# Ledger of designs, part 47: peptides against a protein of PDB entry 7RZF

Target 1, 358 residues: chain A of PDB entry 7RZF
Amino acid sequence: PFQEEHLKQLYKIVPIKDIRNLYVTFPIPDLQKYYKSNPGHYLGHLIGHEGPGSLLSELKSKGWVNTLVGGQKEGARGFMFFIINVDLTEEGLLHVEDIILHMFQYIQKLRAEGPQEWVFQECKDLNAVAFRFKDKERPRGYTSKIAGILHYYPLEEVLTAEYLLEEFRPDLIEMVLDKLRPENVRVAIVSKSFEGKTDRTEEWYGTQYKQEAIPDEVIKKWQNADLNGKFKLPTKNEFIPTNFEILPLEKEATPYPALIKDTAMSKLWFKQDDKFFLPKACLNFEFFSPFAYVDPLHCNMAYLYLELLKDSLNEYAYAAELAGLSYDLQNTIYGMYLSVKGYNDKQPILLKKIIEKM
Target 2, 358 residues: chain A of PDB entry 7RZF as posed
Amino acid sequence: PFQEEHLKQLYKIVPIKDIRNLYVTFPIPDLQKYYKSNPGHYLGHLIGHEGPGSLLSELKSKGWVNTLVGGQKEGARGFMFFIINVDLTEEGLLHVEDIILHMFQYIQKLRAEGPQEWVFQELKDLNAVAFRFKDKERPRGYTSKIAGILHYYPLEEVLTAEYLLEEFRPDLIEMVLDKLRPENVRVAIVSKSFEGKTDRTEEWYGTQYKQEAIPDEVIKKWQNADLNGKFKLPTKNEFIPTNFEILPLEKEATPYPALIKDTAMSKLWFKQDDKFFLPKANLNFEFFSPFAYVDPLHSNMAYLYLELLKDSLNEYAYAAELAGLSYDLQNTIYGMYLSVKGYNDKQPILLKKIIEKM

## One batch from the design tools (peptide; aimed at target 1 G44 G71 K73)

Design b2_p19_3 (made by RFdiffusion4)
Pose (drawn by RFdiffusion4):
Structure b2_p19_3 (pose): chain A 358 residues (1-358), chain P 19 residues (1-19)
Amino acid sequence: as target 2 above (358 residues)
Amino acid sequence: VNPEKPSIPDWVENVILAE
């Protein structure tokens, strides 16, 4: 649907609720036919990746961006999109051309070195382990899912869809990586600061927007010279699991969780798993404080402190959320709350780091 | 494991596909 008359354009949209965002839209051909190599997932794993020396961490370091989501959007049949959607700070709206410039800097940093063998082997291993201990399904919604993807795949791999990968073909990685060029951009800015500046309006919904077609100054400023920032490739993962042993049932087996520790400091509830036999467990905690909801100031500093703890610890723990260990730490009325769940091998390192950062 | 698929609100996607 994107003919070249309406490419290289930058819209400005006025919202109703106060948000600020930047959408970068590329068009690409259909890659659902290529469901073995999956080049879109490769570029989505290399673009939207938090951690040391990556696209998001540098935009955090310049104070312009809270978070960004990579990957490719799939639309209808026979055509496909690719999106880099970002949200903005107060002075992140002033430097949009520099943000998109850094986006093509990281794309060119990934075009000078191109394919990687160990990233494909690591991602295939992760999908294989995440498929081997695939948990049980709720019977409603599962049959709608496997009837939702029954139209595309044959009868043998109706289940093993986007789980098992056979081959690493760098040609398709290079092909989809070439289609991401500044002749193929469609920038869209959402900001509430364009109240009285909009000429055009939408008939169906009634929203207002613009047409600021990007002059060639910034296009030929985008693809001209792009060496690097302080970017780097992600490093070797250490949260990949290795212990897949189901520990045996002990003498004191109980059908409900029993109180084992009862002190004036803490109490526990424990139950070995009897039904599922998956090498994974969930640990949860609820810390209490009478000072957490005393007045609005003390009920306000709690969200700020807990949010800055999540800010400063996502850079470390995104590899644990990527390997299958997910944690969550949010506030409650009474006190604060913690819940770490996932594979059975790397809970101590993650929970201990959470405490010592806390 | 796999990357998070991007999303656009329907009201913004209709503006992008208005032409």

Design b2_p19_3_s1 (made by RFdiffusion4, then SolubleMPNN; from b2_p19_3, 10 letters changed)
Fold by OpenDDE base, seed 4:
Structure b2_p19_3_s1 (fold): chain B 358 residues (1-358), chain A 19 residues (1-19)
Amino acid sequence: as target 1 above (358 residues)
Amino acid sequence: MLPKRPTIPEEVERVLLSE
């Protein structure tokens, strides 16, 4: 395990690829034995959340970060790391201290709210869905993976242990949160901008880097991270499917879409799935307007309308994606196209949200 | 869908996560 002398370190690393990344890492206890509760997954879900009031949402709004991932990573010698990784913009590279401050503000928000059983339940449900509908991996790769994980899990649980959550352990969540402190941080900034500014070379890969102690004033700034009122826990994900019923194939099922409704204002085509037998649907809507492309002004108005609509729906995009739903909105020469895809159970909810924003 | 786990390039991992 890292000693105190190994903590509060900043590494400036020259990448092989032209990337800008920040890795904020915390040594944590080995959580492998707690796989049934998986407190690192709970925290990774919240810290890595992309919805309104999330860490990413704030950092993205400032133009500092493009992507964020939070979670546990395997370590050596009976410990793990919790890592918050962000893709930095050019501007974000100048604001690393403030980015990390925001990370600690979000972590402080998680401490203030405490562990939420409903969030655990969502993680459980999402994992159950992911397991149930996991695509068949290539046999050779799958066998090798299973052989590797057999070292960590009982044989009876090896197939499910990565996915199934069984125990809500708020104590373990708090324990991990207590490790996510400025005094326990190791930071790497990865950027080509450090080329020619390094003084060390890593032995194995020849990676050029500079190691610096993080100033005590900066550590103290992060330790005094207050509650930022912009940070909120996510709302409940209403898009998580719970019904996976597959309707029986109709006797009149055709291999092509059949017209099931024909009115002056609408036509409805339907094709039942006859191949995959998944609780999934694709809803496709084509809207026709004689005014959509009548002139350049109307074209621009239609474009702007869809951009505004997409922006207004962005609050649902991540929650829908997590739940295995997606939507697409496009301008067409005749009007607009809407597609809703994924698990059929909560598609009506997403569709309603879209319609309410239209 | 399972949340993505942090991925660190090996060259960075050797610097950051090694004792």
Scores: peptide ipSAE 0.439, ipTM 0.910, DockQ to the pose 0.576
OpenDDE base, seeds 1, 2, 3, 5: peptide ipSAE 0.405, 0.421, 0.423, 0.416; ipTM 0.904, 0.903, 0.905, 0.903

Design b2_p19_3_s2 (made by RFdiffusion4, then SolubleMPNN; from b2_p19_3, 9 letters changed)
Fold by OpenDDE base, seed 4:
Structure b2_p19_3_s2 (fold): chain B 358 residues (1-358), chain A 19 residues (1-19)
Amino acid sequence: as target 1 above (358 residues)
Amino acid sequence: MLPKKPEIPEEVERVLLAD
């Protein structure tokens, strides 16, 4: 474990690649023995959430951050790290202290709300989905990964240990949250802008860096992080599939889409999956309007409409993605195209949300 | 889908996490 002198450190690192990253790291106890509850995954799910009221949403709204990842990473000597990693904009590079303040405000929100069993259940369900379909989608690299995992888990649990959540342990969540404090922080800022401003070189890679103590005033600022009213826990993810039933192949199933509805206002083609046998569907809608491409004004209006529609649906995008659903909206020369793809169980919910915004 | 874990470039990891 890091000693006190190793904490509250700032590293300015020159990358090989042209990247701007911030790594906010916290030494935490070894959580490997708690894999059945995986409190680090719970916290990573919330801190890394991209929905409304999330840390990323606020930082992105300010133009400081493009992406955010939160989670545990293995360490040496019987400890781990919790890491919050963000991709910084050029502007964000100037606001690192404020970005980290927002991180601590979000962490403070998590402390104030306390551990939520429903969030754990969502993590459990998402992991169960991921596990169930892991082998069906892309078997590549599975064997090499298993060999590495065998060092950490009993043989009987190796296949499931990374995915199966079994125990809600609010005490462990609180324990990890208690380690996510300013006094326990190690910060790395990675940017080419530090080139020629470093005084150390890492021996193995020749990485140029500068190490500085974080000023006590900055630590105190982060320690006094209040509740930011913009931060909210995510709402329940209504898109998580629970039904994985595969309907039997119809006797009249064709290898190509068959016209199953033909009306003056609509045509419907259907093709049953005869190859993959997954509880997935692809819904494609082509909307035709005689006015969509009449003139440049109508084209621009149709474009603006779709952009506004996409913006209004953005609140669902992340939750849908987590649940293995996606949607696409495009302008066509004849009107609009909508696609909904992924697990079929909750597609009607997503489709309804789209229609309600139309 | 499982949340992504933080990926740290090895060169950064050696500076940040080596102690």
Scores: peptide ipSAE 0.444, ipTM 0.908, DockQ to the pose 0.577
OpenDDE base, seeds 1, 2, 3, 5: peptide ipSAE 0.420, 0.437, 0.424, 0.420; ipTM 0.905, 0.902, 0.900, 0.901

Design b2_p19_3_s3 (made by RFdiffusion4, then SolubleMPNN; from b2_p19_3, 9 letters changed)
Fold by OpenDDE base, seed 2:
Structure b2_p19_3_s3 (fold): chain B 358 residues (1-358), chain A 19 residues (1-19)
Amino acid sequence: as target 1 above (358 residues)
Amino acid sequence: MLPKKPEIPEWVERVLLSD
């Protein structure tokens, strides 16, 4: 376990590649025994969320961060780390203290709202989906992963332990949140801008770095992180599939799409899956407008409309992706194209959300 | 998809987590 002298440290690291990364790390207790509740996964889901009111959304809006990942990492026996990793922009590299302040503001928001059972349930459901379909996609990497997991889980639970959330433990969530404090932080900044400004070399990789104590004033600034009103818990993910029924192949199933509806205003083609036998569908819509491309003005208006539509749908993009759904919108010479792909169960919900924004 | 776990390169890990 890290002693107090090992906390509140800043590492400025020179990369070989031109990368800019920030790692904000917290020593936490070994949570392996709590795999059924997995409080680190709960917190990683929220801290790493990309929806409206998320940490990433705010940091992107400031132009400081491109990507964010939060979660637990295994350490040596008896402790783990909780890590928040961000890809920094050039501007973000100048605002690292403020980025970390925003992290603590978001963590403070999580403390203020308290553990949410519905969020745990979503994590449980997402993990159940991932487990159910993991083995069907790529069996090759499974053996090496199982060998690693066998060190941590009973043989009987090895296959499920990584995915099965069974117990909502708000006490453990609060316990981990209590470790995510400025006084417990270890920070690494990775940037070529530190070249020639380092005084240490790591013995194994030859990594050049500088270690500094984080000033007490900065720690206090982070400790006094207020509630930022821009941070909100995510809304419920409406797109998580619950029905995985595969309909039987129809006797008259055609190898090509069949025209099943033909009207003055619409044509509909349908093909049943005869190959994959997954509870997935692809919906493709082509919209025709006689005005879309009649002149350059209308073309530009149609383009602008679609860009605005895409922007208005961004609030659903991450939730859809988490749930194994995707959508695409494109301009065509006749109007627009819409595609919705993924698990079929909640596709109507996503389609409705798209149509409501049109 | 499951939330991505933070991946720390070993060369960063040895600096940041080796103490």
Scores: peptide ipSAE 0.486, ipTM 0.920, DockQ to the pose 0.564
OpenDDE base, seeds 1, 3, 4, 5: peptide ipSAE 0.465, 0.464, 0.480, 0.471; ipTM 0.917, 0.915, 0.921, 0.918

Design b2_p19_3_s4 (made by RFdiffusion4, then SolubleMPNN; from b2_p19_3, 8 letters changed)
Fold by OpenDDE base, seed 4:
Structure b2_p19_3_s4 (fold): chain B 358 residues (1-358), chain A 19 residues (1-19)
Amino acid sequence: as target 1 above (358 residues)
Amino acid sequence: MWPKKPEIPEWVERVLLAD
C-alpha cells in the first residue's frame, strides 16, 4: 500500500526500444469483490473511449497522443491500480504536463455528469456479446487465462465473472473516481530521450530510470482542472447487437453466391453461411461509374471524395468496432468498393449512416 | 475482454508499481 511519500512521483524510464509511453497510475481499493458491478470497467470504458468528445480524440487533435488505454490493473493484496496509458508522439513528449491536465479535466467531467446507468448497460451488453462468442474465436489463450482467474473467483463463476455485469453501483463508481486525483498520482514517462539522464537502475531488468517528486505547483494545476467544454460523454452506441437469431439454412442453399437480383442498375449475389453459423454478415458493394478514372482529374476527385467520406464516418468507427462491426471503403478502377462486416443485427443502421454521408 | 486493459511491461511495472 502506497503511503503519502510514494505518491506524486514521476519516473523517467529509458526503454530498450524506441518507444514513447506515458503511464498515469492511481492506487485504488481492491475491487475484486465488486466484480458484478466492476466500477473500474465502467471508468475504463469512458476514459479509454475513442469517440467524439473523448480524451483520446482531444489528445489526438493536438498531435500529442496516438493511442490511449484506461482501466484497472491488479496490484498486491488489498489494492489495485487504475492506469491511463498513452502512446506519445514526439510533440506529446514535450507536453506531458498538459496531457495529464487533460486527463484530470476529463475525470472532472465524469464527476460533473455522475454515473450513467445507460453506460453501465452498454458495458453489460458488450460483455454479454463478447462472452457469447468467446469460444468461437481463439481457444489457445483460454486455458492460461482460466488458470490465472481460478485464484480470484469461485470455480463456478470463473468463466462468467469477467463478463457478467449484474449490478449498477454508482456509489462504487464515485468511490473509484474519488481516488483518481492528482494527490494520488504516480507517473512514468518512457522515452529514449532520458538516456544518460538517469541515476538509478532497476535490479531485475537493469532498467535505467530517474525518480523525481512532481512539483506542488504542477499538482495544484492538475487539482484545479476546469471543465473543458471539448469533453463530452459518448453518445449511446446504436450498433450494439441485441438479436442473435440465426436463420435456418435454406433447402436450396448454394455453395457459392447465387444471383438473386438482376436489374439494369444492380446485381445482387447471396450466399447463406453454411459453415460458421454466426449471426454475422458480410455486405460487399461495388459501385461502377463510367466517370471513374477517365482522366487524372476524375481520379483525384474520386480519391478526395473517399478521403472526405472516411473522415465524415470516423465518428462512428469506434462505436461500430466496439459493437463488432466494421466497414471498409476503397477506390477501384471502376468506381468504389464498400464493405460492411460483423453482427448482422445493426448492420442496416451502419449502412444507413454510410449512405447518408455519401 | 473489453475494454482493453492497460498492459504494462514488467520492466516498467517493476519501476512504477514495486514500492
Scores: peptide ipSAE 0.457, ipTM 0.910, DockQ to the pose 0.551
OpenDDE base, seeds 1, 2, 3, 5: peptide ipSAE 0.432, 0.444, 0.424, 0.444; ipTM 0.902, 0.901, 0.898, 0.904; seed 2 fails the geometry check

Design b2_p19_4 (made by RFdiffusion4)
Pose (drawn by RFdiffusion4):
Structure b2_p19_4 (pose): chain A 358 residues (1-358), chain P 19 residues (1-19)
Amino acid sequence: as target 2 above (358 residues)
Amino acid sequence: VTFEPKDDFYLNLALSLKP
């Protein structure tokens, strides 16, 4: 649907709720026919990746961006999109050309080195382990899902869809990586600061927007010279699991969780798993404080402190959320709350790091 | 592990806009 008359364009949209965002839209051909190599998931794993020396961490270091989501949007049949959607700070709206410039800097930093064998082997191993201990399904919604993808795949791999990968073909990685060029951009800015500046309006919904077609100054400023920032490739993962042993049932087996420790400091509830036999467990905690909801100031500083702890600890723990260990730490009325779940091997390192950062 | 962009209303609106 994107003919070249309405390419290289930058719209400005006025919202109703106060948000600020930047959408970068590329068009690409259909890659659902390539469901073995999956080049869109490779570029999505390399673009939207938090951690040391990556696209998001540098934009956090310049104070412009809270978070960004990579990957490719799939639309209808026979055509596909690719999106880099970002949200903005107060002075992140002043430097949009520089943000998209850094986006093509990281794209060119990934075009000078291109394919990687160990990233494909690591991602295939992760999907294989994540498929081998695939948990049980609720019977409603699961049959709708496997009848929702029954139209595309044959009868053998109706289940093993986007789980098992056979081959690493760098040609298709290079093909989809070439279609990401600044002659294929479509920038869209959402900001509430364009109240009285909009000429055009939407008939169906009634929203207002613009047409600021990007002059060639910034296009030929985008693709001209792009060496690097301080970017780097992600490093070897250490949260990949290795212990897949189901520990045996002990003498004192109980059907409900029993109180084991009762002190004036803490209490526990413990139950070995009897039904599922998956090498994974969930640990949860609820810390209490009478000072957490005393007045609005003390009920306000709690969200700020807990949010800054999540801010400063996502850079470390995104590899644990990527390997199958997810944690969550949010506030409650009474006190604060913690819940770490996932594979059975790497809970101590993660929970201990959470406490010592806390 | 899948990689998909965050979907919302303004992204779908911007994809359906024309001069």

Design b2_p19_4_s1 (made by RFdiffusion4, then SolubleMPNN; from b2_p19_4, 9 letters changed)
Fold by OpenDDE base, seed 4:
Structure b2_p19_4_s1 (fold): chain B 358 residues (1-358), chain A 19 residues (1-19)
Amino acid sequence: as target 1 above (358 residues)
Amino acid sequence: MRFRPEENFYLDLALRLRP
C-alpha cells in the first residue's frame, strides 16, 4: 500500500515514442470482492464518458485532450488504482494543472449528484449484451485468461463474473469516490519535452524520469474545485438493445441481396442473415444527387455539409458505440453514403436522429 | 472510454515508481 509519502507526487517521464499522456492515479481499496456491484466500473463509465457534459467533452472543447480513459486497474494485493488517463495535445501539456482541476470538478459533480441506479442499470445491461454476444476468443488465450481469473472468482462464476452486475451498491460507489481526492493523487506526465530535464533512471528499462512533490498550493486548488456548470451526468442511453429476437429465415431467402422495392425514387435490396444469426443489421443508404459533384463549389459544399452533419451527430456517437451501434457518413461522387450497423433493435432510433439532423 | 486492462508500459511504470 502507498504511504502518505508516496502520494501527491508528480512524475515527469520521457517516452521513447513521441506521445503525450497524463495519468492521474488514486490508490483505492481492493474492490475484487465487490465484483457483483463493481463500483469502479460505475465510476469509470461516468468519468470516462464522452457525451455532452462529460469530462472529455469539456477538455476537448479547450483543445487540451484528445482521448480519455477512466477506470480501475489492479494493483498489488490489497489495493487497486483508479486511473484517469488522457492523451494530451501540445496545448494540453501546458495546462496539466487545469486539466486535473477539471477532473476534480467532475468528481465533485458526481459527489453532488450521488449514485444513480439507472446508470448502474445501463452498465448492467451493456455488460449483459457484451457477454451474450462476445466474439469467439482464441482457445489458448481464453484458457489462460480463465486460469488467471480462477484465482479471483468462484469456479461457478468465472465465466460471468467479469460481465454480470447484480447489486447496486451506492455505499461502495461513494466509498471509491471518497478516495478520488487531491491528497491521494499520483500524477504522471509522459512527454518528450522532459528530455534532458530528468534526474532519475528507471531500473528495468532505463526510462528517464523526474519526480517532484506536487505543491501544497496546487493540492489546495484541486481540493477547492467548485462545481463546473458545464459538467452534467449523461442522459439515458436510448440505444441499448432490449429485443434480441431473431426472425426465422425466409423460405425464399437468397444468398445475395434481392430487390424488394423498385420505385422512381428508390430501390431497396434486402438480404436476410443466413450465416451469423445475430440480432444485428446493416442498413446502407446511397443518396444520389445530380448536383453533388457538378463543380468544385458544389463538391466543397457537399463536403462541408457532411462535416457539419457528422459534427452535429457527435453527441450520439459515443452512446451508440457503447450500445453496439455505429454509423458512417461518406461523400460519394454521386452524392452521399450512410451506413448504420449493429444491433437492430435501436437502429431506427439512431437512423431517425441522423435524418433529423440532415 | 472505460479503462480496459491493456498493456500500457508507461502506466505500469507510473504505478511502480516510488519516491
Scores: peptide ipSAE 0.351, ipTM 0.871, DockQ to the pose 0.531
OpenDDE base, seeds 1, 2, 3, 5: peptide ipSAE 0.317, 0.273, 0.331, 0.344; ipTM 0.863, 0.856, 0.866, 0.867

Design b2_p19_4_s2 (made by RFdiffusion4, then SolubleMPNN; from b2_p19_4, 7 letters changed)
Fold by OpenDDE base, seed 5:
Structure b2_p19_4_s2 (fold): chain B 358 residues (1-358), chain A 19 residues (1-19)
Amino acid sequence: as target 1 above (358 residues)
Amino acid sequence: MRFRPKEDFYLDLALRLRP
C-alpha cells in the first residue's frame, strides 16, 4: 500500500500524443468483498454525473474540462484507487489547483448530504437493466472473463456479481468518502507543456516526468473546501424503465411498416418487431415546413433553432443515456428530423420533454 | 461518466510512480 510519503504528490508527465489529462487519485481499501453494495460505484456515479449541478457541469461551464470520469480501479493486492479523471482544456491546464478544489467541494457536498438510498436504488435498477439486456458476448471471450472473475466471486454469483447490487451500505459509502481527502491525494497531470521541464525518466517506456510534493498551503486550501452552492445532487432519473413487457405479435403484423394513420397534416407508419423481441422502440418524426429551405436566412434560423433546442435539452441527455434512451435532432432540407430510441417504457416521458422545449 | 476499466497508459504509469 502507499505510505504517507507517497501521498500529496504531483506528477507532471509528458505524453507522446497531444493530450491534456488530470488524474486525481486516492488510495482506498480493497472493496472487492463489498461487491454486493459496491460503494465505489455509488460514489463514481455521483462524482462522474453529467447532469445539472454535477462536478462536470460546473467545470465545463468554466471552460476548464471537456470530460470527467470517476470510479474505483484495482491497485496492488489489498488496496484500490478511487480516481477522478478529467480531460483538460488549454485553459483548464492553468487552473488545475482550482479544478481539484472544485472536486473537493463536490466531495464535501456528498458528505453534507450523506448517503442516499434512492441513488443506490437507481444504480441497482440501472445495473439490473444492463444485465438483463446485455449483448451476447463471444463464447471464447466470455469463458476467459468468467475464469478470471472466479477468483473474486462465488461460483453461484459469478454471472451476476458485476451487475447486481443487493445491499445499501451507507457505512461503506462514508468509509470510502472519508478516504477522498487532500491528505490522501496523488495527482498526475499529463501535458506536452511539461516537455523540457522534467527531470526523471520512467524505466519501462522512457516516459519523461517530474515529481513534486504538493505544497502544504495547497493541501490546506483543499482541506478547507467549502460548500459550493452550484453543486447539487442529481434529480431522480425519470427515464429508468420498469416495464419490460413485450406485446404479442398481431395476426396482421406486416413485414414492412404499415400506414396506420393518414390525415391532412400527418401520416403514421408502424412496424411491430418480429425479430429482436426487446422492450425497445424507435420513434422517428419527420417534420415538413415550406419555410425550412426557402432562402439562406430561413436555413440559418432553422439551424439556430435546433442548436438552441439541443442546448435546452442537455439537462435530460445524460439521464436518458444512462437509462438506455437516446434522441437525435437534425435539420433536413424539408424541415427537421427527430428520433427517439431505446427502451419503450419511458419514451413518452422523453418525447414530452422534447415537445415542451419546442 | 463512471470510470470504465480500460487500458490507460498514463493512469497506470501515475499509479506506479513513486517519490
Scores: peptide ipSAE 0.469, ipTM 0.915, DockQ to the pose 0.524
OpenDDE base, seeds 1, 2, 3, 4: peptide ipSAE 0.460, 0.444, 0.460, 0.475; ipTM 0.915, 0.910, 0.913, 0.916; seed 4 fails the geometry check

Design b2_p19_4_s3 (made by RFdiffusion4, then SolubleMPNN; from b2_p19_4, 7 letters changed)
Fold by OpenDDE base, seed 5:
Structure b2_p19_4_s3 (fold): chain B 358 residues (1-358), chain A 19 residues (1-19)
Amino acid sequence: as target 1 above (358 residues)
Amino acid sequence: MRFRPKENFYLDLALRLKP
């Protein structure tokens, strides 16, 4: 484990590729024994959330960050790390201290709200869905994976342990959250901008880096992180499927799409799944407009319309993705194409949200 | 997004570096 002398350190690392990354890392206890509650997953879900009021949403609004990932990683024996990783913009590279301040403001928000059982339940449900409908792995790879994790889990649980949450443990969530403090931080910044400004070389790969102690004033600034009113817990994910019923194959089911509705304004084709037998559907909508491609102005207006529509739907995109739903909106020479794919149970909800924004 | 345990050279480096 890292001792106190190894904390509050900043590493400036020169990459080979032109990348800008920030790693904010916290030593935490080994949480492997708590796999049934997985408090690190709970915190990673919230800190890594991409919906309105999330850490990422705010950092994106500032133009500082493109992507954010949060969660636990194995360390050496007897400890783990909690990691917040962001992809930095050029501007974000100049605002690393403020980015980290926002991270601590979000963490402070999580402390103020306390552990939420409903959030745990969503994580549980999402993981259960992922387990139930996981793709078949290659037997050799799967066997090797199982053999590799047998030392971590009981034999009877080895197939499920990585997916199934069983216990809500607010005490463990609070325990991990208590380790996410400025005095326990290790920061790494990866950028070519540090080229020629480093004084150390890593022995294995020759990576150039500089190590610096984080100033006490900066640590204190992060310790005094207040509640930022822009940060909010996510809303309940309305797209999580709960009904997985597979309807029986109709006697008249055709191997090709059948025309089931024909009107002056619409045609509907339907094909029942006769192969996969999954609680999934693909809804494809083609909209035809004589004005969509009549001239360059109309074409540009149609493009702009879809860009605005996509922007207006961004609040649902992440929640839908987590729930195994996706949508696609495209301009066509005849008008617009909409596709909704994934678990069928909550597709009507997503479709309604899309229509309400059109 | 949740952290996925992928091989990340620079993260692994950062976690190995000591004062």
Scores: peptide ipSAE 0.392, ipTM 0.899, DockQ to the pose 0.514
OpenDDE base, seeds 1, 2, 3, 4: peptide ipSAE 0.290, 0.273, 0.370, 0.386; ipTM 0.875, 0.871, 0.893, 0.898

